# Peptides against a protein of PDB entry 6PSE: the designs that were tried, part 137

Target 1, 78 residues: chain A of PDB entry 6PSE
Amino acid sequence: PSEEEEYARLVMEAQPEWLRAEVKRLSHELAETTREKIQAAEYGLAVLEEKHQLKLQFEELEVDYEAIRSEMEQLKEA

## One batch from the design tools (peptide; made by RFdiffusion4, then SolubleMPNN)

Design b2_p27_5_s4 (from b2_p27_5, 14 letters changed)
Fold by OpenDDE base, seed 1:
Structure b2_p27_5_s4 (fold): chain B 78 residues (1-78), chain C 78 residues (1-78), chain A 27 residues (1-27)
Amino acid sequence: as target 1 above (78 residues)
Amino acid sequence: as target 1 above (78 residues)
Amino acid sequence: SAADYSEEEQQAILQRYKQAKAEHEAE
């Protein structure tokens, strides 16, 4: 039998005391997993915003670099 | 009474049929939340790696820009 | 911003990211 089928059988045959303990366990794990999910999403969004700002700075520097490179190339070709 | 205290009382007084249904509900929500947490983590990690690569490219461009700027400044001062 | 998190918190989140990815790849 699969672990899922064995777990389903355990739940079906379990005493109320075990079921209450399992509800408590699952509630705790759900709360913890939910907090971790939210934290992961919030931090990921913050990093995405920083990446976006860095991309804008990079694009600005590329424009400045190409301007100086072009001026330098013109001076060297003269 | 708080919602948490009311829920705790409900779990304590619940029949086995309700407890089995609650275990099923919580198991489903935990599985879904776990998948969402993993997806958020994978996405966040990808964004972190992209930001790191962009930062390295930005720092390389800064070095190249300062080299050309310095050469151009020396030519203009001569 | 990510600067709102301490370096220790950032490393902890990064470690969880790596762990979650590894767990998913192992499935």
Scores: peptide ipSAE 0.187, ipTM 0.806, DockQ to the pose 0.073; fails the geometry check
Fold by OpenDDE base, seed 4:
Structure b2_p27_5_s4 (fold): chain B 78 residues (1-78), chain C 78 residues (1-78), chain A 27 residues (1-27)
Amino acid sequence: as target 1 above (78 residues)
Amino acid sequence: as target 1 above (78 residues)
Amino acid sequence: SAADYSEEEQQAILQRYKQAKAEHEAE
């Protein structure tokens, strides 16, 4: 039997004390996993915003670079 | 009583049928939340990698820009 | 911003990201 089928059987045959303990365990794991998910999402969004700001700065610098490059090229041709 | 205390009382006083249903519910929510956590992690990691690459490109362009700026300044002083 | 997190926290989150990715790739 799959682990899932075996677990399902355990739940069906379990005594109330085991079931209460399992509810407690699962509740704890859910709370931790939820916290981790939220933290992962928040940090990811923060990095995304930083990436966006960096992209804007990069694009601005690229414009400035091309302006100077063009001016330099014109001076060398003269 | 806090919602947590009320929930704890419900678990303690619950019948086996309710407890089995709660185990099933929590197992499902844990599985979903775990999947969402993994997805958030994968996305966050991808954004981090993209940001890192962009930062390297920005730093390279900044070096090139300063080189041209310096050369231009020298030409204007002569 | 990501700068709101300490270097230690950032590293911890990064390690969790790598772990989660590795676990998913192993499935």
Scores: peptide ipSAE 0.175, ipTM 0.803, DockQ to the pose 0.073
Fold by OpenDDE base, seed 3:
Structure b2_p27_5_s4 (fold): chain B 78 residues (1-78), chain C 78 residues (1-78), chain A 27 residues (1-27)
Amino acid sequence: as target 1 above (78 residues)
Amino acid sequence: as target 1 above (78 residues)
Amino acid sequence: SAADYSEEEQQAILQRYKQAKAEHEAE
């Protein structure tokens, strides 16, 4: 028997006291997992914002680099 | 009465049929929330890796920029 | 901002990310 089938049998045959305890257990695990999900999402968003700022800085540096490269090339051709 | 207190009373006074349905509901929500947590973790990890690669590219461009800036400064002083 | 998290907190979150990925790959 799979663990899932055994658990399903336990739930079907369980007394009210066990069922109330299981509702409390599952509610606690759901609250904890929800908090972890939110924390993961918030941190991921923060990293995404940092990546975006870094990309803007990279693009600005590329513009400055191309400007100096072009000026250097003009000086070498003169 | 807070929603939490009302829910606690409902669980304490509930019949076995309602309790079994609630266990099933909470198990389903926990499974979905767990999957969403994993997805958030996978996405966050991917963004971290992308940010790291972008940082390496930025540092390489900074080295190249400083090399050209130094060469240009030497040419202007001669 | 990621700067709102200490280095220790960031490492803890990163470890959770790696663990969640490993658990999913093991399924």
Scores: peptide ipSAE 0.168, ipTM 0.801, DockQ to the pose 0.073
Fold by OpenDDE base, seed 2:
Structure b2_p27_5_s4 (fold): chain B 78 residues (1-78), chain C 78 residues (1-78), chain A 27 residues (1-27)
Amino acid sequence: as target 1 above (78 residues)
Amino acid sequence: as target 1 above (78 residues)
Amino acid sequence: SAADYSEEEQQAILQRYKQAKAEHEAE
């Protein structure tokens, strides 16, 4: 039997005391996992924003670089 | 009473049928939240790696830009 | 790579990020 099937049987045959303990356990794990999910989301958003700002800066620098490169090329050809 | 205290009372007074249903509900929510957390973390890591690569490219371009800027300045002063 | 995710998947994850942040700020 799969672990899932064994767990399902355990839940079906469990006494109220075990079920209450399991509800408490699952509630705690859910709360922790939810907090971790939120933290991952906040971090992910921050990194996305930082990457976006960096991309804008890179694009600006690329434009400036191409402008100077073009000017330099024109000066060297003259 | 806080919602947490009310919930705790509900769990304490609940019948086995309600408790089994609650275990099922919490197990489902935990599985979903866990999947979401993992997905959030994996995507955040991928974005972080992209940001790092972009930063390296930006730093390289900055060096190249300063080199051309300096050369251009020298040419204009001569 | 973030590029391994479709644009739709990326948007879905981003929306979930925003939602999770908003929920946390509301608490």
Scores: peptide ipSAE 0.204, ipTM 0.814, DockQ to the pose 0.073; fails the geometry check

Design b2_p27_6_s1 (from b2_p27_6, 12 letters changed)
Fold by OpenDDE base, seed 1:
Structure b2_p27_6_s1 (fold): chain B 78 residues (1-78), chain C 78 residues (1-78), chain A 27 residues (1-27)
Amino acid sequence: as target 1 above (78 residues)
Amino acid sequence: as target 1 above (78 residues)
Amino acid sequence: MLSKEEQEEILEKNKKALEEAKKKEEE
């Protein structure tokens, strides 16, 4: 039997004391996993915001670079 | 009573049928939350890789910009 | 700002924890 089938049998045959302990265990794991999910999402969002700010800085620098390049090209052609 | 105290009472007073249903519910929510946590982490990694590539491009452009700026400054001082 | 290495370490730790969790779910 798969571990899933064995677990399903344990749940079906379990006494109330085991079931209460399992509810407590699963509730704890769910709370921890939920916190970790939120932290991962918040971190991903922070990195996305940093990437967006970096993109804006890159676009500003690109404009400034093209301006200086154009001025330099005009001076070299003169 | 807090929702937590009320839930704790439900778990303590619950019949085996309710406890089995609660184990099933919590197991399902844990599996879904675990998948969502993984997806959030994978997305965060992808965004971080994109940010890193953008940072390398920005640093290359910054070097090129400083080179042209320095050459332009030398031409203006001459 | 967290360094790239610190960010990668956080994401890699999360990824490993997630891969281990997923591997345990597939077993």
Scores: peptide ipSAE 0.082, ipTM 0.776, DockQ to the pose 0.558
Fold by OpenDDE base, seed 4:
Order: sequence, then C-alpha cells, then structure tokens
Structure b2_p27_6_s1 (fold): chain B 78 residues (1-78), chain C 78 residues (1-78), chain A 27 residues (1-27)
Amino acid sequence: as target 1 above (78 residues)
Amino acid sequence: as target 1 above (78 residues)
Amino acid sequence: MLSKEEQEEILEKNKKALEEAKKKEEE
C-alpha cells in the first residue's frame, strides 16, 4: 500500500483524540508553509525589482556607449 | 471569541466524521500550499539567474565603454 | 522568456493571494 493509502487508513480508523491532534498538527504546518510561501514570493519580487533596476542601468549605459562610439567614429573619419 | 478560539472549540466538540473531513481538507490545502511555495521558490531562482546573466552583460559593456572612452580621450588630447 | 511585466503580474498575483490569505488569518 502506498504511504498515502496507509495514511488514509490511519485517518479512517483513528480515535477522536488522534484526529484532534492531527488537525492541530496540520493546521500548524499549513500556517508555517503559508508563511514560507509568502516569504518566497516576497524574495522573488525583490530580486525582480533588482533585475529591473539593473536593466535600466544597462540600457542607460548602452545609450552612452553608442553616443561615444558615434563620436569616436566621426573623429576617426575627419 | 477570536476565530481561532471558535475554531479550537469546534475541533474540541467535533464528531469523528467532521474531524476526518477536516484532516482531509487540511491535508489538501497543505499539499497545494506546498506546491505553490515550491513554485514561488523556483521562479525566484529563475529571476536570480536572469539577473546574474544581466549583470555579466552589464560588466562586459562597462569594460567596452571604458575602453572606448579612454581611446576617445587620447584622440582629443592629440 | 516571460516579459518583466508578465513576471511582475505572476508575482503580484501571488503576493495578492498571499496578502488575502494573511488578511483572512488576521480576521
């Protein structure tokens, strides 16, 4: 039997005291996992914001680079 | 009474059938939340990798920019 | 490659879902 099937049997055969304890356990784990999910999402957003700022800086540098390249090309052709 | 206190009372007074259903519900929500947490973490990692690649490109462009700037400065001083 | 906007939308949807979940827990 899969672990899932064994767990399902345990739940079906369990006494109320065990079931109450299991509800408490699962509620706690769900709360913790939810908090961790939130934290992971917040981290992802922070990294995305950093990537965006870096992209803006990169695009600014590209503009400056092309300006200098064009000026230098003009100086070399005169 | 807080919703948490009311829920705690419900769990304490609940029949086995309700408790089994609650275990099933919580197990399902925990599994879904866990999947979502993992997905959020994976997306965060992907964005981090993209940011890293962008940083490398930025650093390469910065080197090229400084090279052209230096060459242009030399041409203007000659 | 997902556009920044698409990535932001996914992350913002996740953030909102998480904030709503938190708000329901605080309620």
Scores: peptide ipSAE 0.088, ipTM 0.780, DockQ to the pose 0.366
Fold by OpenDDE base, seed 3:
Structure b2_p27_6_s1 (fold): chain B 78 residues (1-78), chain C 78 residues (1-78), chain A 27 residues (1-27)
Amino acid sequence: as target 1 above (78 residues)
Amino acid sequence: as target 1 above (78 residues)
Amino acid sequence: MLSKEEQEEILEKNKKALEEAKKKEEE
């Protein structure tokens, strides 16, 4: 049997006391995992925003660099 | 009573059939939430890596830009 | 590679789902 089938069998054969403990355990883990998911999403969004700002700055610098490079090439050829 | 205290009371007074159904529900929600958390973390990591590479490229371009700017200033003053 | 727009859409969908979940827990 798969681990899932084995776990399902354990749940079906379990006493009420074990089932209550399992509900408590799963509820706690779900709450923690939900909080961690939210935190991961918030961090990902923050980094994406920072990357976007950096990309804009990089593109602006590329334009300025090409302008100076072109002007310098003209000065050297003259 | 808090919603948490009411839920705890429901779990204590529940029949085994309800408890088994609740374990199944919570297990499913935990599995889905865990998958979503992992996905969010993986995306956040990918964006961090991309941001890091962009930062390195930006810093390299800044050095090259300052070098050309300095050379151009020298050519204009001569 | 997902485009920035696709990444933003995924993050925004996740954020909205999470905000709705938080709101239901606080009510």
Scores: peptide ipSAE 0.082, ipTM 0.779, DockQ to the pose 0.404
Fold by OpenDDE base, seed 2:
Structure b2_p27_6_s1 (fold): chain B 78 residues (1-78), chain C 78 residues (1-78), chain A 27 residues (1-27)
Amino acid sequence: as target 1 above (78 residues)
Amino acid sequence: as target 1 above (78 residues)
Amino acid sequence: MLSKEEQEEILEKNKKALEEAKKKEEE
């Protein structure tokens, strides 16, 4: 039997006391996992914002670099 | 009474059939929330890797930019 | 590779779902 089938049997055959404990356990784990999910999402957003800022800086530097490169090329050809 | 206290009373007074259904519900929600958490973490990691690569490219461009800037400055001073 | 917009959408959907879940837990 799969672990899932065994767990399902356990739930089906369980006494009310075990079931109450399991509800409490699962509720706690769900709350923790939900918090962790939120935290992971918030972290991902923060990194995305940082990446975006870095990309803007990179694009600005590329423009400046091309400007200097072009000026340098003109000076070398004159 | 807080919703948490009311829920706790419900769990305490609940029949086995309700408790089994609640275990099933919570198990399902936990599985879904866990999947979503993992997904959020994976996306965050992907963005972090992209940011890292972009940072390396930015640093390389900075080096090249400073080299050209320095050469340009030397040409203008001569 | 997911676009920034796609990444933002995923993260925002997750964030909203999470905020709603948190709000429902606090109510």
Scores: peptide ipSAE 0.099, ipTM 0.785, DockQ to the pose 0.452; fails the geometry check

Design b2_p27_6_s2 (from b2_p27_6, 9 letters changed)
Fold by OpenDDE base, seed 4:
Structure b2_p27_6_s2 (fold): chain B 78 residues (1-78), chain C 78 residues (1-78), chain A 27 residues (1-27)
Amino acid sequence: as target 1 above (78 residues)
Amino acid sequence: as target 1 above (78 residues)
Amino acid sequence: MLSEEEKEKILEKMKEDLEKAKKEEAE
């Protein structure tokens, strides 16, 4: 039997005291996992923001680079 | 009474059939929340990799920019 | 492949949904 099937049988045969304890356990784990999910989402957003800022900086540098390249080309041709 | 206190009382007074259903519900929600947490983390990691690649490109452009800037400064001073 | 904007929207929605759930639980 799979672990899932064994767990399902355990739940089905369990006494009320065990079931109450299991509800408490699962509620706690769900609360913690939910908090961790939020943290993961917040982290992902922070990284996206950082990437966006870096992209803007890159684009600014590209503009500056092209400006200097053009000026240098003019100086070399004069 | 807080919702938490009311829920705690409900769990304490609940019949086995309700408790089994609650275990099933919580197990399902925990599994889904866990999946979502993992997904959020995976997206964050993917963006982090993209940011890293962008940073490398930015650093390469900085090198090229400084080279041209230096050459241009020399041409202007000559 | 999801665009960066689509990824951001997914993460923002996930954050908002969780914040709402916490608020509703606190009420």
Scores: peptide ipSAE 0.087, ipTM 0.776, DockQ to the pose 0.374
Fold by OpenDDE base, seed 2:
Structure b2_p27_6_s2 (fold): chain B 78 residues (1-78), chain C 78 residues (1-78), chain A 27 residues (1-27)
Amino acid sequence: as target 1 above (78 residues)
Amino acid sequence: as target 1 above (78 residues)
Amino acid sequence: MLSEEEKEKILEKMKEDLEKAKKEEAE
């Protein structure tokens, strides 16, 4: 039997005391995992924002670079 | 009483059938929340990798820009 | 492959859904 099937049997055959403990355990784990999910989402957003800012900076530098490159090319061809 | 206190009382007074259903519900929610947490982490990691590559490109362009800027400055001062 | 906008939307939605659920649970 799979671990899932064994767990399902355990739940089905369990005494109320075990079930109450399991509800408490699962509630706690769910709360923690939910918090961690929020944190992961917040982290992902922060990284996206940082990447976006870096992209803007890169694009600005590209514009400046092309301007200087073009001016330099004109000077070399004159 | 807080919702948490009411829930705790409900769990304490609940019949085995309700407890089994609650274990099943919580297990399902935990599995889903865990999956979503992992997904958020994976997206964050992907963006980090993209940001890293962009940073490398930015640094390379910055070096090239400074080289041209310096050459241009020398030409203007000569 | 998901675009950055799609990734952002997913993360924002996940955050919003969780914050909403947390708020509703706290009421």
Scores: peptide ipSAE 0.095, ipTM 0.778, DockQ to the pose 0.520
Fold by OpenDDE base, seed 1:
Structure b2_p27_6_s2 (fold): chain B 78 residues (1-78), chain C 78 residues (1-78), chain A 27 residues (1-27)
Amino acid sequence: as target 1 above (78 residues)
Amino acid sequence: as target 1 above (78 residues)
Amino acid sequence: MLSEEEKEKILEKMKEDLEKAKKEEAE
């Protein structure tokens, strides 16, 4: 039997004391996994904001670079 | 009583049928939350990679900009 | 504030740990 089938049988045949312990275990793991999921999402959102700010800086630098390039080309041609 | 205390009492007083249903519910929620945590981690990594590529492009442009700025400053001072 | 490398390591570790757990559960 698969581990899943064995676990399902264990749950079906288990006494209330085991089931209460399993509810406690699963509740704890769910709480931890939920916290870690939220943390991963918060990090992803922070990186998105950092990427957005970097993109704005890049676009500003592109404008400044083109301005200087154009001015320098005019100076070299004069 | 807090919702946590009420839930704890419910688990303590529950019949095996309710406990088995609760194990099933928690197992399902844990599996879903685990999948979502992985997805959040994968998304965060993808955004980090995109930000890294943008940072490299920005640094290359900064080098080119400083080179042109320096050359233009020399031309203006001559 | 976490460095980008620290953030990456956290996300990679979280992904690896969970993928490993899923494989172990599927076996």
Scores: peptide ipSAE 0.104, ipTM 0.779, DockQ to the pose 0.434
Fold by OpenDDE base, seed 3:
Order: structure tokens, then C-alpha cells, then sequence
Structure b2_p27_6_s2 (fold): chain B 78 residues (1-78), chain C 78 residues (1-78), chain A 27 residues (1-27)
């Protein structure tokens, strides 16, 4: 049987005291995992925003760089 | 009592059949929430790597830009 | 870029879903 089937069998054969403990454990893990999921989502969004701003700055600098390069080339040829 | 205390009381008074159903429910929700957390973390990490590479490129361009700007200024003053 | 926009939409949706769940529990 798969690990999932084995666990399902364990739950079916378990006593009420074990089941209550398992509910408590799972509830706690779910709460923690939910908090971590939210944090991960918020973090990922923040990084995306930072990357977006950096990309805009990079593109502006590229334009300025090409403008100066072109002007410099004109000065050297004159 | 708080919702948490009420839920705790419910779990303590529940029959084994309800407890098994609750374990199943919580296990499913935990698995889904864990998957979502991992996905969010992977996306955030990927964006971090992209942002890092972009930052390096930006810094290189800044150096090149300042070099050309300085050379251009020298040519204009001569 | 399309790939990053898709990632952003996923993250935003996850955030919105979580905020809705919190509000429904608080009401």
C-alpha cells in the first residue's frame, strides 16, 4: 500500500485519544503553514515590485547611455 | 469562550467517526496549503535570481556610462 | 514580460484569497 493508504488505515484503527491528538497536531501545522504561505506570497510580490522598478531604471540608463555614446562618436569624428 | 476554545471542546466531545473525518479534512487542507506555499516560495526565489542578475547588469552599465561620460567631458573641454 | 506577469497574478490571487478568508472568519 502507498504511504497514504497506510496512513488512512492507521487513522481508521486509531483510538479516540490518538485521533484528538492528531487533530490538534494537524490544526497547528495547518495554521503555521498558512502563515508561511501568506509570508511567501507577500515576499514574492515585494521582490517582483523591486525587480520592476530596477528594470525601469535599467531601461532609462540604457537610453541615456546610447545618447551619450552617440554624441561622443560624433565628437570624435569631427 | 473563544472560537478556539469552542473548537477544542468540540474535538474533546466528538465521536471517533467525526474525529476521523476531521483528520482527513485537515490532512487535505494541509497538503494543499503546503503545495501553495512551496509554489509561492519558488516564484519568489526565481524573481530574486532574476533581480540579482539585473542588478549586476545595471551596475556594469553604470560603470560604462560613467566612463563614456568622463571621456565625452574631456573631448568637449579640449 | 509574460512569465513575470503570470507569476504576479498568481501571487496576487493567493493574497486576495487569503484576505477574503480572514475577513469571512472575522465577520
Amino acid sequence: as target 1 above (78 residues)
Amino acid sequence: as target 1 above (78 residues)
Amino acid sequence: MLSEEEKEKILEKMKEDLEKAKKEEAE
Scores: peptide ipSAE 0.084, ipTM 0.773, DockQ to the pose 0.348

Design b2_p27_6_s3 (from b2_p27_6, 11 letters changed)
Fold by OpenDDE base, seed 2:
Structure b2_p27_6_s3 (fold): chain B 78 residues (1-78), chain C 78 residues (1-78), chain A 27 residues (1-27)
Amino acid sequence: as target 1 above (78 residues)
Amino acid sequence: as target 1 above (78 residues)
Amino acid sequence: MLSEEEKEEILKQNKEDLEKAKKEEAE
């Protein structure tokens, strides 16, 4: 039997005391996992914001670069 | 009583059938939340990688920009 | 603020921990 089937059997045959303990365990794990999910999402968002700022800076530099490049090209052709 | 205290009381007073159902519910929610946490982490990593690539591109452009700027400055001073 | 390296490590660790948990659940 798969671990899932064995677990399902355990749950089905378990005494109330075990079931209460399992509910407590699962509730705790769910709370922790939820917190970690939120944390991961927050970090991802922070990086996204940083990336966005960097993109803006990059685009500004591209504009400045093209301006100088164009001026330089004009000087070389004159 | 807080919702947590009420829930704790419910678990303590619950019949085995309810407890089994609760274990099943919590197991399902934990599995889903776990998947979502992984997805959040993977997304964050992807954004980090993209940010890193953008940073490299930005730094390369900075080098090129400074080179042209310096050349332009030299031409203007000559 | 956390460095990018620290953020990456947190995300990697979170991913690894969850992949393990998922694997253990799937076994």
Scores: peptide ipSAE 0.101, ipTM 0.779, DockQ to the pose 0.437
Fold by OpenDDE base, seed 3:
Structure b2_p27_6_s3 (fold): chain B 78 residues (1-78), chain C 78 residues (1-78), chain A 27 residues (1-27)
Amino acid sequence: as target 1 above (78 residues)
Amino acid sequence: as target 1 above (78 residues)
Amino acid sequence: MLSEEEKEEILKQNKEDLEKAKKEEAE
C-alpha cells in the first residue's frame, strides 16, 4: 500500500487519544505553513515594489543616456 | 470562551468519527497551504532574480552614462 | 531590514523545504 493508504488505515484504526493528538499536530503544522506562506508572499511583494522602482529609475537613466549620446554625436560631427 | 478555547473543547468532546473527519480536513488544508507556500516562495525567488539582473543592468548603464558624460564634457571644453 | 541575500535565502529555503514535503506526500 502507498504511504497515503497506510496513513489512511492508521487514521481509521486509531483511538480517540491518537486522533486528538493528530488534530493538534496538523493544526499546528497548518498554522506554521500558513505563516510561512504569508511571509514568502510579503517578501515577494516587497521585492516586486523595489524592482518596480528600480525599473523606473533605469528607464529614466536610459532616456538621459540617449540624450547625452545624441548630443555627443552632434559635437563630434561638428 | 475564545474561538480557540471553543475549538479545543470541541476536539476534546468529539467522537472518533468527527475526529477522523477533522484529520482528513486538516490534512487536505495542509496540503493545499503547502502547495501555495511553494508557489509563493517560487514567485518571490523569481522576482528577486529579476531584480538582481535589473540592478546589474542599471549599474552597467550608470558606468556607461558617466563615461559618455565625461567624454562630452571634454569635447565641450576643447 | 533584511538584505536581498537574506531574503533570497529565506525564499530558497522555503522552496526547498516545500519541495521536499511535496515529494514525500507524492511518494
Scores: peptide ipSAE 0.101, ipTM 0.778, DockQ to the pose 0.451
Fold by OpenDDE base, seed 1:
Structure b2_p27_6_s3 (fold): chain B 78 residues (1-78), chain C 78 residues (1-78), chain A 27 residues (1-27)
Amino acid sequence: as target 1 above (78 residues)
Amino acid sequence: as target 1 above (78 residues)
Amino acid sequence: MLSEEEKEEILKQNKEDLEKAKKEEAE
């Protein structure tokens, strides 16, 4: 039997004391996993915001670069 | 009583049928939350890579910009 | 404030830990 089938049988045949312990274990793991999920999402969002700010800075620098390049070309042609 | 205290009492007083259903519910929620945590981590890594590539492009443009700025300053001072 | 390297390490570790747990559960 798969580990899943064995676990399902264990749950079906388990006494209330084991089931209460399993509920406690699963509740704890769910709480931890939920916290870690939220943390991962928050970090992802922070990086996304940093990327957005960097993109804005890049676009501003592109504009400034083209302005200087154009002025430089005019000075060299004169 | 807090929701946590009420839930703790419910678990303590629950019949095996309710406990088995709760184990099933928690197992399902844990599996879903685990999947979502992985997805959040994968998304965050993808955004980090995109930000890294953008940063490299920005740094290259900064070098080119400073080179032109310096050359233009020299031409204006001459 | 976490460095970019620290953020990357957290995301990598979270992914690796969960992928390992999922693989162990699937075996």
Scores: peptide ipSAE 0.098, ipTM 0.776, DockQ to the pose 0.448
Fold by OpenDDE base, seed 5:
Structure b2_p27_6_s3 (fold): chain B 78 residues (1-78), chain C 78 residues (1-78), chain A 27 residues (1-27)
Amino acid sequence: as target 1 above (78 residues)
Amino acid sequence: as target 1 above (78 residues)
Amino acid sequence: MLSEEEKEEILKQNKEDLEKAKKEEAE
């Protein structure tokens, strides 16, 4: 049997004391995993905001670059 | 009592059938939350990589901008 | 503030920890 099937059998055959302990264990792991998920999401959001600001700066520089390039082209053609 | 204390009492007073169902529920939620945490981490890494590439592009454009600015300044001074 | 490198390391570690946990659960 797979480990999952063995675990399922264990749960089915388990005494109430073991089941209560398992509920406690799973609740704790769920809480920790949830916290870690939120933390990862918050970090991702922070980086996304930084990326957005950088994108705006890049677009501003691109506009300035094209302006200077155009002016320089005009000066070279005169 | 807090909701947490009430839940703890419920677990303590629960019958094996309820406890088995609760183990199943918590196992499912843990698996889903774990998957979501992985997804959050992967997303964060992807955004970091995108930000890094954008930073490199920004730095390249900045170099090109300064080169054109310098050339234009030289042309205006001649 | 965390550097980008520190953030990346945290995300990588979180991913690795979860992948290990997932493999253990799948076994």
Scores: peptide ipSAE 0.097, ipTM 0.776, DockQ to the pose 0.426

